# Ledger of designs, part 98: peptides against a protein of PDB entry 6GMG

Target 1, 331 residues: chain A of PDB entry 6GMG
Amino acid sequence: DSDDRVTPPAEPLDRMPDPYRPSYGRAETVVNNYIRKWQQVYSHRDGRKQQMTEEQREWLSYGCVGVTWVNSGQYPTNRLAFASFDEDRFKNELKNGRPRSGETRAEFEGRVAKESFDEEKGFQRAREVASVMNRALENAHDESAYLDNLKKELANGNDALRNEDARSPFYSALRNTPSFKERNGGNHDPSRMKAVIYSKHFWSGQDRSSSADKRKYGDPDAFRPAPGTGLVDMSRDRNIPRSPTSPGEGFVNFDYGWFGAQTEADADKTVWTHGNHYHAPNGSLGAMHVYESKFRNWSEGYSDFDRGAYVITFIPKSWNTAPDKVKQGWP

## One batch from the design tools (peptide)

Design b1_p27_2_s3 (made by RFdiffusion4, then SolubleMPNN; from b1_p27_2, 12 letters changed)
Fold by OpenDDE base, seed 5:
Structure b1_p27_2_s3 (fold): chain B 331 residues (1-331), chain A 27 residues (1-27)
Amino acid sequence: as target 1 above (331 residues)
Amino acid sequence: DENAKRAALINEANAEAAAKAAAKAAA
């Protein structure tokens, strides 16, 4: 019951975190301790540490989405999403493969589709695009200049994104970012912004008009990236969880992981920050925990989800919520 | 197994919290 949600109390700005604990190959801590780390490491605005505000603590208290929310400065809209899908693998496996013992045809097709996504390639595509965007932002002092730079960069790289409509989330993402418009944020100056990345795990079978099998086992055709661009149409993602396949089974609607703008070239060494559930220290769920996972742990996902998207948004360069280097855990 | 343990980290409560978060963000 979300009615048990509590906003974590303020932490003194000078309070150092307690050591994180290892948890299934990731670093784990309680939300209050993450706030301490956040204040020491990620809170900086124009180089000055900030206490996490009540509003930010409230955002954070919502669990996995809260981590992305507090660090990106806005509730995730997921409009500019990327993935990688191996169409040839999918077709070949459907044609030449067979269901496992006890596996239905629908379950087989859903599984094959899930396995045809490459999380690493999807992440790399998002990083590539973010890099292009960052180059376009560097010397652009208005949106028009940014868009012109972006088109030039794409043309030089022969990137299929150059053919996107001007109304595409790809081109509109910056102008739709609240912090871009804020006087103490971007102040409508693209050069004051940088691209950042987060990831969302979710279920493909969300169409209520589709078969029950698709809702239970996945929709093989849903949320595929467009060829060449890698863009995923997220318009049909309504945070609907997987349908139970057996009595008593239940699934959650999504998971969010924050990457930011790490420069680590090896995907496997990148750190992803995420939470488990809303903060309910006096409720049945207990306190919220925050996890810092390596890419392997993050990208593995859960049976609740058969899609992973890597989403680009923007934050002011003055924020330190997306540093070049993220250290897992504490100290 | 380890995968099952990791999967248990995300609870149904996350879905409820997310719904409220979305509603609040939209307001």
Scores: peptide ipSAE 0.028, ipTM 0.718, DockQ to the pose 0.239
Fold by OpenDDE base, seed 1:
Structure b1_p27_2_s3 (fold): chain B 331 residues (1-331), chain A 27 residues (1-27)
Amino acid sequence: as target 1 above (331 residues)
Amino acid sequence: DENAKRAALINEANAEAAAKAAAKAAA
């Protein structure tokens, strides 16, 4: 019940976090303690730490999406999303593979499609594109200069993104970022912004007009990346959860993980920050917990989801919500 | 807020997913 959600109280600016607890290879803490860590490590604007505002605490209280929301400065729009799909693997497994014992044909096809996505390659593509964007931003003092730089970078790399329409989310993402227009943010200066990455897990079988089998076991053809670019059309993602396969079964609609702008070259060593559920300290769900997971733990996901997308957005360089290095847990 | 409602719904399901993940890790 969403009515049980509570905004966490303010934490003193100088209050140090309590130690995180290990949780199945992840670092875990209660939301109030994450606020303490956030204020010490991630809150800095122009080099000065800040207390998390009431508005930011409210955003955070919404759970898994709340972590991405507070660190990116906006509710995720998911417009600029990337993934990697191995079509040859998919076709080969469909042709030569067999359903497991008790597995339906639809369940088999859905599983094979899920397994044909490469999370590491999807993440690598997003990092590659973010790097190109950051180079285009570096010396651009207006949007026109940024777009010109971006086109030049793409041409030099012979990247298929150079053929995207000017109205594509790829080219419009910066101008559609609220913090870019803010006086204390980008102030319409691209060189004050940097590209950041988060990830969304969701269900492919969201079309209500499709077969019940697709809603239960996945739609093998849905949310595939475009060849060459790796772009995923997210327009059909309506946050609809997987349909139950048995009475009493329920699934979650999505999960979000925050990466930011870490420079660690080894994907397996990158840290992903996410939450479990909305903060309900007096409700049945209890207090919200925040997790810092390695890429392997994050990318594994849950049975609730058969798609993972890596999304690019922008934040001001003056924010420290996306540092080059993220340390897992506390101390 | 529609976004708020969506965010709230995710949290109940994530708790269950987290419980399942914990159970899997403990097995």
Scores: peptide ipSAE 0.029, ipTM 0.609, DockQ to the pose 0.050; fails the geometry check
Fold by OpenDDE base, seed 4:
Parts: sequence; structure tokens; C-alpha cells
Structure b1_p27_2_s3 (fold): chain B 331 residues (1-331), chain A 27 residues (1-27)
Amino acid sequence: as target 1 above (331 residues)
Amino acid sequence: DENAKRAALINEANAEAAAKAAAKAAA
């Protein structure tokens, strides 16, 4: 119940974090301790350490999405999403493969579709696009200049994104970013902004008008990336969880992981920050925990989800919520 | 253990309410 959510209390600006603990191959801590780390490492605005505001603490308290929310400065809109899908693998496995013992046809098709997504290639595509965007931002002092630069960069690389409509989330993402318009943010100056990445895990079988099998086992055709661009149409993602396959079974609606703008070239060494649930220290769920996972741990996901998307958004360069290097855990 | 990991991950509709609030604020 949303009624038992509590906003974590303020932490003194100079309070150092307690050590993180290992949990399932990742670093884990309680949300209050993450706030302490955040204030020491990620809170900087124009080089000055800041206390996490009440508003930011409230955003954070919403769980996994809260981690992305506080670091990106806005609730995730998920409009500019990328993935990689191996169509040949999918077709081949459907044609030549067979259901496992006890596996229904629908379950088989859903599983094969899930396995045909390549999380690493999806992540790399998002990083590639973010890099192009960052080059386009660097010396652009108005949106028109940014868009012109972006089109030139895409043309030089013969990237299919150059053919996207001007109203596409790809071209509109910057102008739709609140921090871009803020006086202390971008102040409508693209050169003050940088592209950042987060990831969302979710369920493909969200169409209520579809078959029960698709809702239980996945929709093999849903949320596939467009060929050439890698763009995923996220318009049908309504945070609907997987349908139960047995009585009493329940699934989580989504997971979010924050990457930011790490420069580590090896995907396996990148750190993803995420939370477990909304903060309910006096409720049945308990206190919120924050995790810092390596890419392998993040990309594995859960059985609750059969889709992963890598989303690009923007933050002011003056923010330190997306540093070049992220250290896992504390110290 | 995947089950243990899953049990630790509970993100419910409260986030959706937050999304609506955020969308309203951005409009």
C-alpha cells in the first residue's frame, strides 16, 4: 500500500556513510546510508556538495525508480529507449527449437523472444547514441544548433536515426527535459547539458485485450527495437506486471537502474545503482535498500520481466549525479 | 538465489502515482 511510504529523514551534510555490504554479488546499503554517500559523492552542484533536499528524499523513497528519479532530476518518461533484438536467432529458434518438457507453446515463444534480446548490445547502442548527442551538445548554444549538429553527426555516421521525424522522442528529448529549461540548469543552452543513461526492466505482455497466454508468458512481438535505429516504442508500457500463472503468484511491475555517464569502456565493469522497493520502515516491506550492481548483475534481471530498455535523458553538466567514474559500495 | 533477489524487489503502484504527480508538475 502506498500509504505506508515514508520519506527518509535528512542526513547531516558531513556525515560519512557506513560500509556497504555485499549482497548477491553487488554492494548493498539502507536508503539512509545511500543518502549519506550521495551527499558525499553525487550531490555536487557547480562543484559544491549539497544536502539532499526533502523533495529529493521523497523522490528517492519510491524505490528503484526513485534512484533514477533523484539522479536524473525527473521522473523517468522512458521516451528515448534502445534495445537490441536478434531477429534471425528468434526465427531460427522458433523454427528449429522445441518447447521444454511441460512448457506450453506460448511459454516457449515468450522465452525465445526474451532470449533473443541482447542486453549488452542494447546498452552499447544507447552509449553510442549518447556519445553522438554529447558531441552535438558540446558547442551548441541553442536548440536549433544542437539539432543541426545532431543531424550532421548522424549523417557522417550513416545512422538511421537521421531519418527520424523532428517530433520523434529522439529529437524532442532535450527540449522536454525540465532541467534544460531551468535557470540553474541548462538555461536553454544545450552545451550545459549532457546525455545520461538508465535502464528499465518491464513485462512485454501488458495488453489487456491480448490473450491470457501473452499476459502470462510474454508477447513475443511487443517492445522490439526498430531495425537500424534500435529505438523501442515505449508508449504501450503502462507499468502492468506479468499476470500470475498460478493462484497466489504475483510479479513486480518494473525495475530501474541508473548508469549515468560512466566512461568505462568495458560494459562488465560499469556500475548500476538501483533500489528494491519504496521506503516503508514501519511497514511490512521494511526500509528501502539501495544496490550498486555490476552490469552482469543488473542485466540478468528477474523472471518478472522479459524486456530491458536502455533510455537516454539529459542532466546539467553542473550536476555530479552522473560522474565519469562510479565506485561500487563504500569505502 | 533468484527467488531471494525477487523477494527483495517490490516496486508497486506507488511509483505510478508519483509519475502522475510528476507529469502534472511538468505540465
Scores: peptide ipSAE 0.039, ipTM 0.750, DockQ to the pose 0.252; fails the geometry check
Fold by OpenDDE base, seed 2:
Structure b1_p27_2_s3 (fold): chain B 331 residues (1-331), chain A 27 residues (1-27)
Amino acid sequence: as target 1 above (331 residues)
Amino acid sequence: DENAKRAALINEANAEAAAKAAAKAAA
């Protein structure tokens, strides 16, 4: 019950974290200890450490989404999302493949669709676009200059995003970012902002008007990236979990992983920060834990989810929530 | 193994509550 959620207490600014512990190939710690790490490593504004505010601690307390929330500065809107889908593989497997023993046709189709997504290529697409955006931001002192720079960069790369509407999430994302408008943030100066990335895992079969089979086994046609751009329409994602396939079975609604702006070229070496559930130290769920996973561990996901999207948003360059290098665990 | 991993990392966040909190913060 969400009523058991508690905001973690403040941690002294100079308190060092306790060591993280390994958990299923991940580095794990309790939320209070993550706050300590966050204050030492990620809290910096204009080069100065900051204590995590009560508001930020409250955001963090909501679980996996809270990690992305506190580091991005806003609740995830997921509007500018990317993925990669192998249409040829999907069609070929549907045509030539067969359901496994005991697998229904709907289950087969859902599985084939899930397997036709390439998480690494989706992530690389988001990184590519973020790089283009960052180049467009560098010397742009107003939104018009930023947009002109984007168009030029996209034209130079012959990128299909150049054909997106001016109102698309791609072109509107910056101006719709609260921190861009803040005096102590971007102050309406694009050159003060940088693109960052997070990921969301979710279920495709969320349409309540669709068949029960799609809700149980996935909707093969849902949340496909647009050809050429890789953009995913996230408008129909309502945080609805997978429907149970048997009595007593239950699935979780989503997972969020924070990447930020790491410059590590090898995707497998990138670190993703996420949480398990809302903080309920005195409740049945217990204290919230924070995990730092390598890409392999993050992208694997769970059976609860059959989609992974990589989302671009923006933060002020003065924030250190998205450093070039992220170290897994502590020390 | 998968079940154990899943159990350890289950996200039971209330998305509606979070969204409401976000809306309040933005107002």
Scores: peptide ipSAE 0.029, ipTM 0.739, DockQ to the pose 0.263

Design b1_p27_2_s4 (made by RFdiffusion4, then SolubleMPNN; from b1_p27_2, 16 letters changed)
Fold by OpenDDE base, seed 3:
Structure b1_p27_2_s4 (fold): chain B 331 residues (1-331), chain A 27 residues (1-27)
Amino acid sequence: as target 1 above (331 residues)
Amino acid sequence: DENAKKAELINKANQEAQAEAEKKAAE
């Protein structure tokens, strides 16, 4: 029951975190301890360490989305999402592959589609685009300058994103970022902002008008990236979970992982921060836990999800919620 | 089963909290 959600109490600014514990290749801690780490490492505004505000603690308390929320400064809109899909692999496997024992045709097709997404390439595409955006943001002191720079960068790279409409989430993402307009944020100066990345896991079979099989086993055609750009149309993502395949089975609607702006070139060494559920220390769910996972652990996802999107948003450069280097766990 | 244990990392509570989070974000 969401009514059991509790906002974690304030942690003293000087309170050091307790050690994280390893959990299935991840670093794990309780939410209160993550707040302590966050205050020590990620809280800095204009170089000054800050206590996590009540509002930020409230955002964080909402679970996996809360981690991305508190670090990005806004509830995820997921408008600028990227993925990579191997169409040839998909077609070949459908043609030459066979369902496993006991696997239905629909289940087979859903699985093959899921396996045809390349999480690493999707992530790399998002990083590539974020880098282009960051170059365009540099020395741009108004939105017009940013957009001009962006178009030039895309043209130089012969990137298909140059053909996107001016109203596309790709071009409108900056202006639609609240922190860009804030006096203590971007203050309408693009050069004060930087691109950051988070990931969302979700279910493809969300169309209620589709077959039950698609809702249970996935829609092989849903949420594919556009050729050339890698953009995923997220407009049909309504946070609808996978339909149960057996009695008593239930699935979660989404998972979010925060990457930020790490500069580690090896995808496998990047750290993704995420939460398990909303904070309910006095409820049946218990306290919220925060996990710091390597890319392999994050990208594996869960059976609840058959899509992974990598989303770009923006934060002020004065925030330290997306540092160049993220250390897994504590110390 | 390691996969089963991993699946326990994410809880149904994410679904339940969504409406409240969206409401809060809209304020």
Scores: peptide ipSAE 0.026, ipTM 0.682, DockQ to the pose 0.250
Fold by OpenDDE base, seed 4:
Structure b1_p27_2_s4 (fold): chain B 331 residues (1-331), chain A 27 residues (1-27)
Amino acid sequence: as target 1 above (331 residues)
Amino acid sequence: DENAKKAELINKANQEAQAEAEKKAAE
């Protein structure tokens, strides 16, 4: 019951975290201890360490989405999303492949579609675009200058994103970021902002008007990236979970992982921060735990999901929620 | 099953928390 959610108490500003524990190749800790780490490492505004506010602690308490929420400064909108899909692989496997023993045609098609997404290439595309955006931001002191720079960068790289409509989430993302408009944030100065990345896992079969098979086993045609740009239309993502295939079976609606702006070139060495559920220390679910996972652990996902998207948003450069290097665990 | 164990990292409660989180974000 969501009514069991509790906001974690404040942690003293100078309290050091306890050591993290290994969990399935990840670093794991309770949410209160993550707050301690966050205050020591990620809380800095203009170089000054800050205590996590009650509002931020409340955001964090919502689980996996809460980690992204507190670090990005806003509830995820997921509008600027990227993925990579191997169309040739998909077609070839459908043509030449066979359903496994006991696998229905719908299950087979859903599985083949899921396997045709390349998480690493999707992540790489998002990082590429974020880099282009960061170059466009660097010396732009108004939105017009930013957009002009962005178009120039895209033209120089012969990037298909140059053909996107001005109303596209790609061009509107900055202006739609609350922290960009805040006096203590970007203050409408693009050069004070930087692009950051998070990831969302979700289910493709969300169309209630589609067949039951698509809702159970995935919609092979849903949430594919556009050719050339890698953009995913997320407008149909309504946080609807996978439909059960058997009585009593249930699936979660989403998972979120925070990457930020790490500069590690090797994707496999990047760290992704995520939570397991909302904080309910006095309820049946128990306390929220926070995980710091390597890319391989994050990108594997769960059977609950058949899509992964890498989303770009923006934060002020004065925030330290997206440092160049993230260390897994503590110390 | 390793996948089953990994699936235990995320709780079904994320589904329940969504509506509340969205409501809070809209305030």
Scores: peptide ipSAE 0.026, ipTM 0.690, DockQ to the pose 0.242
Fold by OpenDDE base, seed 5:
Structure b1_p27_2_s4 (fold): chain B 331 residues (1-331), chain A 27 residues (1-27)
Amino acid sequence: as target 1 above (331 residues)
Amino acid sequence: DENAKKAELINKANQEAQAEAEKKAAE
């Protein structure tokens, strides 16, 4: 019951975290200990360490989405999402491949579609775009200057995003970021903002008007990136979980992983921060745990999901929630 | 089962928290 959710208590500003626990190549800790780490490492505003506020602790308490929420400063809107899909692989495998023993045609098609997504290339695309955006932000003191810079950068790179409509989430993302408009944030100055990345895992078969098979095994045509741009239309993502394939089976709606703005060039060495569930220390679910996973562990996902998107948003440069380097675990 | 253990990392509780989170975010 969602009523069991509790906001973690405040942690003293100078309290050091306890060591993280290794778990299947991940670093794991209880949410309270993550707050301690967060205060030491990520809390800085204008170079000053801050205690996590009650509001931030409340956001964090919502689980996986809470980690992204507290670090991005807003609830994820998922509007500017990227992925990579190998259309040729998909077509060839459908044509030449065969269902596994006991696998239905719908299950086969869903699996083939899932396997045709390349998480690493999707992540790379998001990083590429974020880099372009950051260059466009650097010397722009108003939105018009930012947009002009962005168009120039895209033209220089012959990027298909240059052809996007002005109303596209790609061009509107900055203006729609609350922290951009805040006095203590961007204050409407693009040069005070930076692009950051998080990832969402979700289910493709969310259309209630579609076949039961698509809801159970995935919709092979849903949430594909547009050719050239890599943009994913997320408008149909309503946080509907996978339908059960057997009695008693249940799936989770989504998972969120926070990357931020790490500069590590090797994708495999990047760290993704995520939570397991909402914080319910007195409930059946127990305390929330926070995981710091390498890309391999994050991108593997779960059977609950057949789509991964890499989403770009913005935070003020004065925030330290997205540092260049992220160390896994503690110390 | 390693897969089962991995699956335990994400709890169904995320579903219940979503609606509340969205409501809170809208306030």
Scores: peptide ipSAE 0.027, ipTM 0.700, DockQ to the pose 0.248; fails the geometry check
Fold by OpenDDE base, seed 1:
Structure b1_p27_2_s4 (fold): chain B 331 residues (1-331), chain A 27 residues (1-27)
Amino acid sequence: as target 1 above (331 residues)
Amino acid sequence: DENAKKAELINKANQEAQAEAEKKAAE
């Protein structure tokens, strides 16, 4: 029960983390210890360490989404999302492939659709776009200048995003970022902001008006990226989990992973930070744990999900929640 | 099953916390 959620206590600013432990190829620790690491590594504002505030600790306590929340400074809106889908592969597999033994047609189609998404290419697209945005931000001192720079960059690269409507999430993302407007944040100066990335895993079969098969095995046509841009319409994502296929089976509604703004060129070496569940140290779920996973571990996802999106948002450059390099675990 | 073990890293409780988190974010 969500009523068992507890805000982790404050940790002394100078308290060093305990060593992380390996967990399924990931680095794992309890949430309190992550707070210690966060204060040492990620808490810096204008180069000064900060104790995680009660509000931030409360955000963090919500689990996987909490990790992204505390590091991005806002609850994820998921409006500017990217993915990569191989339509030719999908069509070819549907035509030439066969259901596995005991696999229904709907299950086969759902699986083939899931396998037709390329997580690495989706991530790469998000990084590409974030890079373009960062160039547009660099010397822009008002939103108009940022938008002009962005359009120029897109034109130079012949990027299909140049054709997006001015009201699209792509062009409106910066103005809709609370920290951009904050005095201690961007203060309406784009050059004080940088693009960051997080990922969301979720289920495609969320339409309640659709067939039961789509809810159980996935909707092959749902949440595909637009050709050329890679943009995913996330408006239909209502955090509805996969429907059970057998009695007693249950699925999680989403997972979030924080990447930030790492500069590591090799996707496989990038680190993704995520949580398991809300913090309930006195409840049946127990204490929240935080994981730092390599891209391979993150992108693999779970059977609970058949979609992965890579989302761009913005944070002030003065924050250190998205450093160029992230070290997995501790020490 | 390796996938089953990996699935234990995330908890079904994430779905329970969502409504509360969204409410909090709207404040």
Scores: peptide ipSAE 0.026, ipTM 0.712, DockQ to the pose 0.244

